# Peptides against a protein of PDB entry 4AID, part 168

Target 1, 242 residues: chain A of PDB entry 4AID
Amino acid sequence: FDIKRKTIEWGGKTLVLETGRIARQADGAVLATMGETVVLATAVFAKSQKPGQDFFPLTVNYQEKTFAAGKIPGGFFKREGRPSEKETLVSRLIDRPIRPLFVKGFKNEVQVVVTVLQHDLENDPDILGMVAASAALCLSGAPFMGPIGAARVGWVDGAYVLNPTLDEMKESKMDLVVAGTADAVMMVESEIQELSEEIVLGGVNFAHQQMQAVIDAIIDLAEHAAKEPFAFEPEDTDAIKA

## One batch from the design tools (peptide; made by RFdiffusion4, then SolubleMPNN)

Design b2_p25_2_s3 (from b2_p25_2, 11 letters changed)
Fold by OpenDDE base, seed 2:
Structure b2_p25_2_s3 (fold): chain B 242 residues (1-242), chain A 25 residues (1-25)
Amino acid sequence: as target 1 above (242 residues)
Amino acid sequence: MLEKYMEELKKKMEEEIKKKVKELA
């Protein structure tokens, strides 16, 4: 097994990104761990476009497995065959920041699957899933202009908190999820309780600063484990006129 | 070319985000 691993300290927690152990049949596969929360992200892309494909067929599926359901909030109420509300929302949270980063004109099918394997009831697998999906895409050779990082920011006791635990979030006046590249914020989703615009904007900036360590960790992993880039040239019709 | 597009997309998204944050605050 050619296992590559990157480990960083992030928000007072150990983040581990690992590739080469499992799901080696995918174009990219990353096992990500934070605390005792564990996710597997897999990226697969078609090597040709379907005839008549007029849109970019990206699918993102975040799922929490039934074998982990006893350790996953709401896992006991999962009806077989339909995503929960959480799984639907998190799938969109992962989709939104990655979709714009694919090379324009690329219309090959792309499937990203994020599977929660373990949940510690402290570290939410959504942020970890966003990071893992970004890493899996960067390893895949797909024409993806990532990485993205992601962070959750809380506001607890008059301070920003990076990736608050589920218990710390009960005391938080802010649930701010941010995703971005090294240079740009790509997505914000926020729930706030009586906070100033200044605090919220400061939270976005804090998130973007704190996710740089994750972006750098994904780059370092990709330098050692990425597949050769898929040869894709956008047609001139899809070239943005300079 | 791709870099300029990414920069323009970046700016638009930052503006949309700032707008969304203002609508929530």
Scores: peptide ipSAE 0.008, ipTM 0.306, DockQ to the pose 0.694
Fold by OpenDDE base, seed 1:
Structure b2_p25_2_s3 (fold): chain B 242 residues (1-242), chain A 25 residues (1-25)
Amino acid sequence: as target 1 above (242 residues)
Amino acid sequence: MLEKYMEELKKKMEEEIKKKVKELA
């Protein structure tokens, strides 16, 4: 196995990004670990556009499979076939920041799949899934202008907390999920309890600063492990609609 | 535990990914 790995300390936890072990048939595949939470992100894209394709066909699927159900809180025997509310929401959280970063005019089908393999009951797989999806896309050769980073910010005892544990989140007055590039915030999703706009804006800035280490880790992994960029030139007609 | 589980999952996921790659080709 040609396995490439990047490891960083992030928010007092070890983040590991690994490629080359699993899902080698994907264009990009990343095994991401934070604490004992483990996700696999895969990116696959079509090498041609379908005739008559008029929109960008990106599909993102976050899934918590039944084989991990013994380690996933609320692991009822989910009847195979319908995503949970969480799986639907997290799929959208991953989709929102990555969709705008594809080269304009690219209308080849893209599928991103994030599978939760293990949950430690402390580290939520959603942030890890966002990071892993970003890394898998950067490795794929797809015309993706990432990486994105992501972070959750809590407000506990009058301070910002990076990626609060599920137990710390019970005491948090803020659930702030931020995704962005090195240069820009791309997505904010927030649930807040009696906090000022100043604290929330400070939380967005804190998240954007803290995700830079993750962005740098994805870049370092991609420099060593990325496929050659897919040769894509947008048709001139798609440039005029800017 | 994780490694053995990952090898079993690898086979299933590789089959799913091969199907997706064919659907995307």
Scores: peptide ipSAE 0.033, ipTM 0.521, DockQ to the pose 0.015; fails the geometry check
Fold by OpenDDE base, seed 5:
Structure b2_p25_2_s3 (fold): chain B 242 residues (1-242), chain A 25 residues (1-25)
Amino acid sequence: as target 1 above (242 residues)
Amino acid sequence: MLEKYMEELKKKMEEEIKKKVKELA
């Protein structure tokens, strides 16, 4: 078993990105851990386009299995078959920043699955899931122009807090989720309580700065464990305009 | 107990992923 692991300290917590232990049949698979929260991200893509495929068929599925739900505050025994509101929202949070980063003209089916395996009740698996999905795509060989990083920013006692715990979030005047590349912010979602635009913009900048360590960690993991890039030449969209 | 459960969960997930990989192949 060729297991590759990257470990960084991130916001006072240990982030571990691991590949090669599980889900080896996926194009990319990453086990991500922060504290005792554990997620598995898998990326799978079709090696051919379906005839007449007009849109990019990306599916992102974030799921919290019932065993994590027994620890998750408010986690009722999820009946198999329908995503919860949280699972639907987090699936969209992962989808939004990654979708634009696929090479234009790529219309092969892509499936990203993020599964919460363990929850520590401190570290939210959504941010970890975003990071893991990014890493899994970078390892997959899919024509994905990532990595993305992600961060949650709180505002507690007049300061920015990177990835606040669920308990710290009760005292936070901000729930700011940011995702981006090394060069760009790709997505912002925010819930704020009576904060200035300056503080919010400062939070976006803080998030983007803090996620660089994660981006670098994904790059380092990919250098050691990525599959060969899938041979995809985008149809010269200029050749259709001539 | 938790470790065995995690192993069974991992195994089920690997089987689900194998099905999806076959559906995409």
Scores: peptide ipSAE 0.126, ipTM 0.689, DockQ to the pose 0.015
Fold by OpenDDE base, seed 4:
Structure b2_p25_2_s3 (fold): chain B 242 residues (1-242), chain A 25 residues (1-25)
Amino acid sequence: as target 1 above (242 residues)
Amino acid sequence: MLEKYMEELKKKMEEEIKKKVKELA
């Protein structure tokens, strides 16, 4: 087994990105850990386009497994066979920033699956899932112009807090989720209580600055463990029409 | 309403980040 691991300190927590131990049948697979929260991201892509494929067939599926659900708030109400509201929301949070970063004209099927394996009740697996999905895509050889980073920002006691714990979030006047590349913010989602636009904009800037360490960690992991890039040349007709 | 506000915030922030990057370079 060729196991590659990157470890960084991030917001006063240890972030670990690991590949090569599990899910080796995927194009990319990353086990990500922050505190005792653990997620597995897998990326798989088709090596050919389906005849008549007119859209980019990206599927993102975030799921919390039943063995982790006993530690996940609300895990008792998982109707067998339907995603929870949280699973649906987080699947969209992962999809939105990654979808625009695929090479234009690439219409091969792509499946990203993020599975929560463990939850520590402090670190929400959504941010970790976004980071893991980005890393898995960068390792896969798919024509993905990542990595993305992600961060949650709170506003506690008049200061920005990177990735607040679930308990710190009860005292936070802001729940701000940001995803982006090294150069650009790709997504912002926020719930805000009586804060100025200036504080919110400052929070997005803080998130984008703080996610650079994660982007660099994904790049370093990819330099050591990425598959050869899939040879894809877009047909000139799809490059010109959008 | 919120989605449009968030798109406007995103756009403003991208402009501010691009400005800061140019001021540091």
Scores: peptide ipSAE 0.000, ipTM 0.307, DockQ to the pose 0.056

Design b2_p25_2_s4 (from b2_p25_2, 13 letters changed)
Fold by OpenDDE base, seed 2:
Structure b2_p25_2_s4 (fold): chain B 242 residues (1-242), chain A 25 residues (1-25)
Amino acid sequence: as target 1 above (242 residues)
Amino acid sequence: MLAEEMAKLKAEREAEIKKKVKELA
């Protein structure tokens, strides 16, 4: 087993990114851990484009396994086959920042699957899922111009809190999820209770600063474990307009 | 060409990221 691991301290918690143990048939696979929350991200991409493919066929699926959901409050009997509202929302949160980072003209099918394997009831697996998906894509050899980082920011007792616990979030006046590259914010999602725009903008900046350590951890993992970049030639679709 | 360009763009981006992170630390 050629197992590569990166460990960092992040917001007072240990973040672990691991590859080479599980899902070795995927193009990229990352086991990510924060506290006792554990997710597996897999990235798979087709090595050819389908004939007549006109759009980029990216699919992102976030899933909470039933054995992990036994600890998750509100674990409704997931009828086998339909995503919960949470799974649908988190799948979109992962999709939004990664979709624009694929090279223009790449139209091969890409599937990202994030599976929650364990939940500690303190660390929400959504942020960890975003990080793991980014890492899995960077390892895959797909023409993905990542990594992205992600962070949740709370506002508790007049201060920014990086990745607040589920209990700290009950006292938070802000639920701010940010995703970005080293250079740019790609996505903001926010729920705010009576806070100034200045505090919210400060929260976006705080998130973008704090995610740099995660971006670096993904790069360091990729330096040691990434596959060779997939060679593709974009069909010159500009030649069919003549 | 495109694989080398992608490898170059990846390496340039990794280097830029690594540089900017060192400038933010």
Scores: peptide ipSAE 0.008, ipTM 0.329, DockQ to the pose 0.048
Fold by OpenDDE base, seed 3:
Parts: C-alpha cells; structure tokens; sequence
Structure b2_p25_2_s4 (fold): chain B 242 residues (1-242), chain A 25 residues (1-25)
C-alpha cells in the first residue's frame, strides 16, 4: 500500500491525515486522527450525470459508531437506525462549507461519508470530520475548489482556545465553529454566552488564522496523493463566463 | 472567469457572515 501521511501540531495536539491504507475503492479516503479520536472520511463521485439532473446531488453522512468509544472491539457493524440529532447536525456542518465549492454546473452524484472509528471522549470528532471530509474531496479528483479548514473556538478564562476539549467546553462561554478556505470564511456556527461582538468577531478571525495550518497540510497531502482531476467540462460554458 | 467569480462569491459570503455575527452579538 502506498500510504501518504501528513502530521502537524495543531492547537497543542497532533493532527494526522493519512491516505492509502483504508477504503482504497473510494475516489478519496482519509484517516484523520487527533488525540485518540479517529475518523474515516470517504468521498465517492459518479463519473457521469444522471439524465435530467437539475440540482447538485451532494450527500454528506456523518456517523458515530457506538463502539467508537475507546478501543474499537473488532467488527464495523453498520448502525441500524436513523441518524442521531448530533449525526444530523454534524452532517450539515460538513455539507454547508463544501457544497458551494464545487464547480458550477457539476451535477454528478457526490457522496461524502465520515465515520467515527474511535472517540477519546476528549476531542470531538466533528471538527476532525470536517477536516477529513475536506481532505478526502481534495484527494478524490472531484471538481472541488477546496480545501476547507475548520476550527472550533472556545472562550475560557478570558482567552480564545482552539478546539477545546469536551471538558474545557463546559467552562467555555463560546462554542464557535468556523470553516473556510485559505482566503475566506465560508461558514460560522456559534453558541455564545453573554460575549461582545468584538470577542465573537475576534474568534472568527482566530479560527480562520488557526485553520491555515490544516489547509496547508491538506494541500501538501493532495500534492503527494491526489488522483488526477476528473475531466469535467460544464455543458454551459456561458454560465461560467457570466 | 471562474476564479474571479469564486472570489466574488467568497467575499459576498464573508460579508454575509460578518452581518450574521453582528446580529448574534
């Protein structure tokens, strides 16, 4: 197996992005690790558009396996059941910043699946899932104008905290999730407790600055492991010039 | 060009986000 790996220090934690070990049948697949939390993101896209397809058919599915808490006892059972509220929310958090970054006119089916393989009960898999999904798309050859980075920002003891632990989040007056490209913020989702606009805006800027290292790590991984870009010519070239 | 249009869409989205953050605070 040709395994490519990028490792960075990020917010005092080691972030590992790995490809080439698992899910090689996907267009892109990334195993992402932060602490002892581990996620697998896979991206698959159709090589043709369905006749009469009028919208971009992107599906994002984030899944937390009940056996992902701690050391995985062997056997990836598909969870039988409806997504939890958390799984539904995180699927939307991943979808929102990536959807607008696909090339206009691309209407081939795209499926992103993020599976939590391990959860350390300290590092939330959602941010890691966003990063892994971005990386998997960049590796896939799909006409995706990423990468995106993502970060959670807390406000603890009068300071910004990058990707606070679940325990630090209990003391945080802010749960700010930001996603963006190198150049722009694409998504903000925030829960705040009696904080000024200045602190919240400062948190968005802090998140966008801190995610640059992740964006650069995804780019470096893609330079070494991305598939050839899918030859996509939009049918209406005039709709791209307007 | 796609890059300029994407840059414009990004700038519009960033302006929308800044507006929403002001509405939340």
Amino acid sequence: as target 1 above (242 residues)
Amino acid sequence: MLAEEMAKLKAEREAEIKKKVKELA
Scores: peptide ipSAE 0.021, ipTM 0.498, DockQ to the pose 0.641
Fold by OpenDDE base, seed 1:
Order: sequence, then C-alpha cells, then structure tokens
Structure b2_p25_2_s4 (fold): chain B 242 residues (1-242), chain A 25 residues (1-25)
Amino acid sequence: as target 1 above (242 residues)
Amino acid sequence: MLAEEMAKLKAEREAEIKKKVKELA
C-alpha cells in the first residue's frame, strides 16, 4: 500500500491526514484523526457531464454510522434511513465552503461522503470532517480550487479558544465555525450569546489565521499523493456571460 | 479570466459574511 501521511500539531492536538489505505475506489480518500476522533472522507466525480445538465450536481453527505454508535452521543437512537439533524447540518457546513470553489462550467456529478468511524467525546467530528473533505477533494483530481481549512472558535473566560472540547463549549459564549481558503473566508456559521460585533469579527480572523496550518498540511499531502488533474476546459459559452 | 472570476466570487462571499456577522451581533 502506498500510504501517505501528514501529521501536525493544531490547537494543542495532533491532526493526522492519511491516504492510500482505505476507499481506494474513490477519486480521493482521506482518513483524518484528531485525538481519538476518526473520520473517512471520500470524493468521487463523474468523468463526463450528463446530457442536458444545467446546474452543478454536488452532493455532500456527512454520516455517523451505527458501527460507531457506541462511541457517538445519541448513536443508538438513529431510525434507519433518515439523516439526523446533526448529520443534515454538518453536511451543509461542508457543502457551503466547497461549492463555490469548483471551476465555473464544471457540471459533472460530484459526491463527497464523510463517515465518522470513532468519536472521543472531546473533538467534534464536524471540523475534522470539513478538513477531511477538503483534503479528499484536493487528492481527487477534480477541478476544485481548494484546499479549504476549517476551525471552531469558542469564547471562554474572555479569550478565543481554538476547537474547544465539548466540555469547554458548555462554558463558551460563542460557537463559531469558520471555513476558508488561504486568502479568503468562505463560510461563517455562529451561535452567540450577547457578544459584540468586534469579538465575533475577531473570532473569524482568529479562525482564519489558525486554519492556515491545516491548509498547508493538505497542500503538502496533495503534493505527495494527488492524482493528475482532470482535464477540464469550460465551454466558451460560459465565459461569454461576463 | 478563471482566476479573476474566482477572486470575485471570494470577495463577494467575504462581503456576504461580513454582512451576516453584523446581523448576528
């Protein structure tokens, strides 16, 4: 097996990005670990456009499978066949920052699947899932203008906290999820308790600074393990709407 | 063209985010 691995220290935790061991049938596949939380991201894209395809058909599915249910809060109560509220929300958190980063005119089907394999009850799989999905897309050869990084920011005892634990989040006045590229913030989602605009904006900037180490780690992994870029030229008809 | 369009999309998204943050605070 040609296994490539990148390891970084991030927010006082070890982040591991691994490819080449699992899901080899996907265009990109990344096993990501932070603490004892483990996710598998897979990216698959069609090599041709469907006739009459008028929109970009991106599907993102975040899943916490039943075999991990003994390590996932509430995992035993999943009714077969419907995503939980959490799974639906996290699927949107992953979709929102990646969707605008595909090359304009690319209308081939893309499927991103993030599967939680283990949860440590400290590190939320959502942030790890966003990072893993970004890495899997960068490895796939799809015309994706990533990577994205992601971070959660808390506000605890009058300070910003990078990726607070589930216990630290109980004391946090902010749940701020940010995703972005090296150059730009692409998504903000926040739940806040009576905080000033200045503190929230400072949290976005803090998140964007802290995610650079993750972006650099994805780039380094891609330099060693990415597939050849898919040869895609947008038809000139999509260039004429400038 | 592609790089300029991507830069424009990024700038538009950052402006939307700044607006959303102002609406939340």
Scores: peptide ipSAE 0.020, ipTM 0.491, DockQ to the pose 0.680
Fold by OpenDDE base, seed 5:
Structure b2_p25_2_s4 (fold): chain B 242 residues (1-242), chain A 25 residues (1-25)
Amino acid sequence: as target 1 above (242 residues)
Amino acid sequence: MLAEEMAKLKAEREAEIKKKVKELA
């Protein structure tokens, strides 16, 4: 088995990105681990556009499966069928920063699936899922202009905390989720308790700085394990306006 | 072209984010 692994220290925790062991039928597949939280991201894309396809058909599905439920808060026997509110929100959280990074004119179906395999009750699988989805897309050969990084930022005892634990988050005045590329912030979601705009902007900048190590780790993994880029010629949209 | 369009989309998104952060304060 050709297994590639990248390991970094990130916010005082070990982040592991692994490919080549699981989901080999996907275009990209990454097993990501932080603490004892484990997620599997898979990326699959169609090699042709559907006839008459007029929009980019990206689907992102985040799933907290029943087998991980022994460690997921409130995870008793979710009946198979409807995404939970959390799963719906995290699916959107992953979708938002990646959607604009596909090459313009690419209208092939893309499916990203993030599955929580284990939860440690300390490290939230949402951030890890964003990172894993980014890595899986970068490995896939899809015309994706990633990677993205992601980070959660807390404000505890007058300081920024990178990826606060669920217990640290109880004392946090900020739940700030940021996703971005090396060059740009692509998404911000925040819940804030009476903090200045300056602290919040500082949190966005802190998140963007701290996610660079993750971006670099995804690049390094992709250099060693990415598939050949899918041969895609964007429709010359300038020729249609003439 | 593609890199310039991506840079433009990034800059537009950063401006939207700065606006949203300002709306949250």
Scores: peptide ipSAE 0.021, ipTM 0.515, DockQ to the pose 0.701

Design b2_p25_3_s1 (from b2_p25_3, 12 letters changed)
Fold by OpenDDE base, seed 2:
Structure b2_p25_3_s1 (fold): chain B 242 residues (1-242), chain A 25 residues (1-25)
Amino acid sequence: as target 1 above (242 residues)
Amino acid sequence: MLEKYMEELKKKMEEEIKKKVKELA
């Protein structure tokens, strides 16, 4: 097994990104761990476009497995065959920041699957899933202009908190999820309780600063484990006129 | 070319985000 691993300290927690152990049949596969929360992200892309494909067929599926359901909030109420509300929302949270980063004109099918394997009831697998999906895409050779990082920011006791635990979030006046590249914020989703615009904007900036360590960790992993880039040239019709 | 597009997309998204944050605050 050619296992590559990157480990960083992030928000007072150990983040581990690992590739080469499992799901080696995918174009990219990353096992990500934070605390005792564990996710597997897999990226697969078609090597040709379907005839008549007029849109970019990206699918993102975040799922929490039934074998982990006893350790996953709401896992006991999962009806077989339909995503929960959480799984639907998190799938969109992962989709939104990655979709714009694919090379324009690329219309090959792309499937990203994020599977929660373990949940510690402290570290939410959504942020970890966003990071893992970004890493899996960067390893895949797909024409993806990532990485993205992601962070959750809380506001607890008059301070920003990076990736608050589920218990710390009960005391938080802010649930701010941010995703971005090294240079740009790509997505914000926020729930706030009586906070100033200044605090919220400061939270976005804090998130973007704190996710740089994750972006750098994904780059370092990709330098050692990425597949050769898929040869894709956008047609001139899809070239943005300079 | 791709870099300029990414920069323009970046700016638009930052503006949309700032707008969304203002609508929530």
Scores: peptide ipSAE 0.008, ipTM 0.306, DockQ to the pose 0.701
Fold by OpenDDE base, seed 1:
Structure b2_p25_3_s1 (fold): chain B 242 residues (1-242), chain A 25 residues (1-25)
Amino acid sequence: as target 1 above (242 residues)
Amino acid sequence: MLEKYMEELKKKMEEEIKKKVKELA
């Protein structure tokens, strides 16, 4: 196995990004670990556009499979076939920041799949899934202008907390999920309890600063492990609609 | 535990990914 790995300390936890072990048939595949939470992100894209394709066909699927159900809180025997509310929401959280970063005019089908393999009951797989999806896309050769980073910010005892544990989140007055590039915030999703706009804006800035280490880790992994960029030139007609 | 589980999952996921790659080709 040609396995490439990047490891960083992030928010007092070890983040590991690994490629080359699993899902080698994907264009990009990343095994991401934070604490004992483990996700696999895969990116696959079509090498041609379908005739008559008029929109960008990106599909993102976050899934918590039944084989991990013994380690996933609320692991009822989910009847195979319908995503949970969480799986639907997290799929959208991953989709929102990555969709705008594809080269304009690219209308080849893209599928991103994030599978939760293990949950430690402390580290939520959603942030890890966002990071892993970003890394898998950067490795794929797809015309993706990432990486994105992501972070959750809590407000506990009058301070910002990076990626609060599920137990710390019970005491948090803020659930702030931020995704962005090195240069820009791309997505904010927030649930807040009696906090000022100043604290929330400070939380967005804190998240954007803290995700830079993750962005740098994805870049370092991609420099060593990325496929050659897919040769894509947008048709001139798609440039005029800017 | 994780490694053995990952090898079993690898086979299933590789089959799913091969199907997706064919659907995307």
Scores: peptide ipSAE 0.033, ipTM 0.521, DockQ to the pose 0.015; fails the geometry check
Fold by OpenDDE base, seed 5:
Structure b2_p25_3_s1 (fold): chain B 242 residues (1-242), chain A 25 residues (1-25)
Amino acid sequence: as target 1 above (242 residues)
Amino acid sequence: MLEKYMEELKKKMEEEIKKKVKELA
């Protein structure tokens, strides 16, 4: 078993990105851990386009299995078959920043699955899931122009807090989720309580700065464990305009 | 107990992923 692991300290917590232990049949698979929260991200893509495929068929599925739900505050025994509101929202949070980063003209089916395996009740698996999905795509060989990083920013006692715990979030005047590349912010979602635009913009900048360590960690993991890039030449969209 | 459960969960997930990989192949 060729297991590759990257470990960084991130916001006072240990982030571990691991590949090669599980889900080896996926194009990319990453086990991500922060504290005792554990997620598995898998990326799978079709090696051919379906005839007449007009849109990019990306599916992102974030799921919290019932065993994590027994620890998750408010986690009722999820009946198999329908995503919860949280699972639907987090699936969209992962989808939004990654979708634009696929090479234009790529219309092969892509499936990203993020599964919460363990929850520590401190570290939210959504941010970890975003990071893991990014890493899994970078390892997959899919024509994905990532990595993305992600961060949650709180505002507690007049300061920015990177990835606040669920308990710290009760005292936070901000729930700011940011995702981006090394060069760009790709997505912002925010819930704020009576904060200035300056503080919010400062939070976006803080998030983007803090996620660089994660981006670098994904790059380092990919250098050691990525599959060969899938041979995809985008149809010269200029050749259709001539 | 938790470790065995995690192993069974991992195994089920690997089987689900194998099905999806076959559906995409």
Scores: peptide ipSAE 0.126, ipTM 0.689, DockQ to the pose 0.015
Fold by OpenDDE base, seed 4:
Structure b2_p25_3_s1 (fold): chain B 242 residues (1-242), chain A 25 residues (1-25)
Amino acid sequence: as target 1 above (242 residues)
Amino acid sequence: MLEKYMEELKKKMEEEIKKKVKELA
């Protein structure tokens, strides 16, 4: 087994990105850990386009497994066979920033699956899932112009807090989720209580600055463990029409 | 309403980040 691991300190927590131990049948697979929260991201892509494929067939599926659900708030109400509201929301949070970063004209099927394996009740697996999905895509050889980073920002006691714990979030006047590349913010989602636009904009800037360490960690992991890039040349007709 | 506000915030922030990057370079 060729196991590659990157470890960084991030917001006063240890972030670990690991590949090569599990899910080796995927194009990319990353086990990500922050505190005792653990997620597995897998990326798989088709090596050919389906005849008549007119859209980019990206599927993102975030799921919390039943063995982790006993530690996940609300895990008792998982109707067998339907995603929870949280699973649906987080699947969209992962999809939105990654979808625009695929090479234009690439219409091969792509499946990203993020599975929560463990939850520590402090670190929400959504941010970790976004980071893991980005890393898995960068390792896969798919024509993905990542990595993305992600961060949650709170506003506690008049200061920005990177990735607040679930308990710190009860005292936070802001729940701000940001995803982006090294150069650009790709997504912002926020719930805000009586804060100025200036504080919110400052929070997005803080998130984008703080996610650079994660982007660099994904790049370093990819330099050591990425598959050869899939040879894809877009047909000139799809490059010109959008 | 919120989605449009968030798109406007995103756009403003991208402009501010691009400005800061140019001021540091």
Scores: peptide ipSAE 0.000, ipTM 0.307, DockQ to the pose 0.056

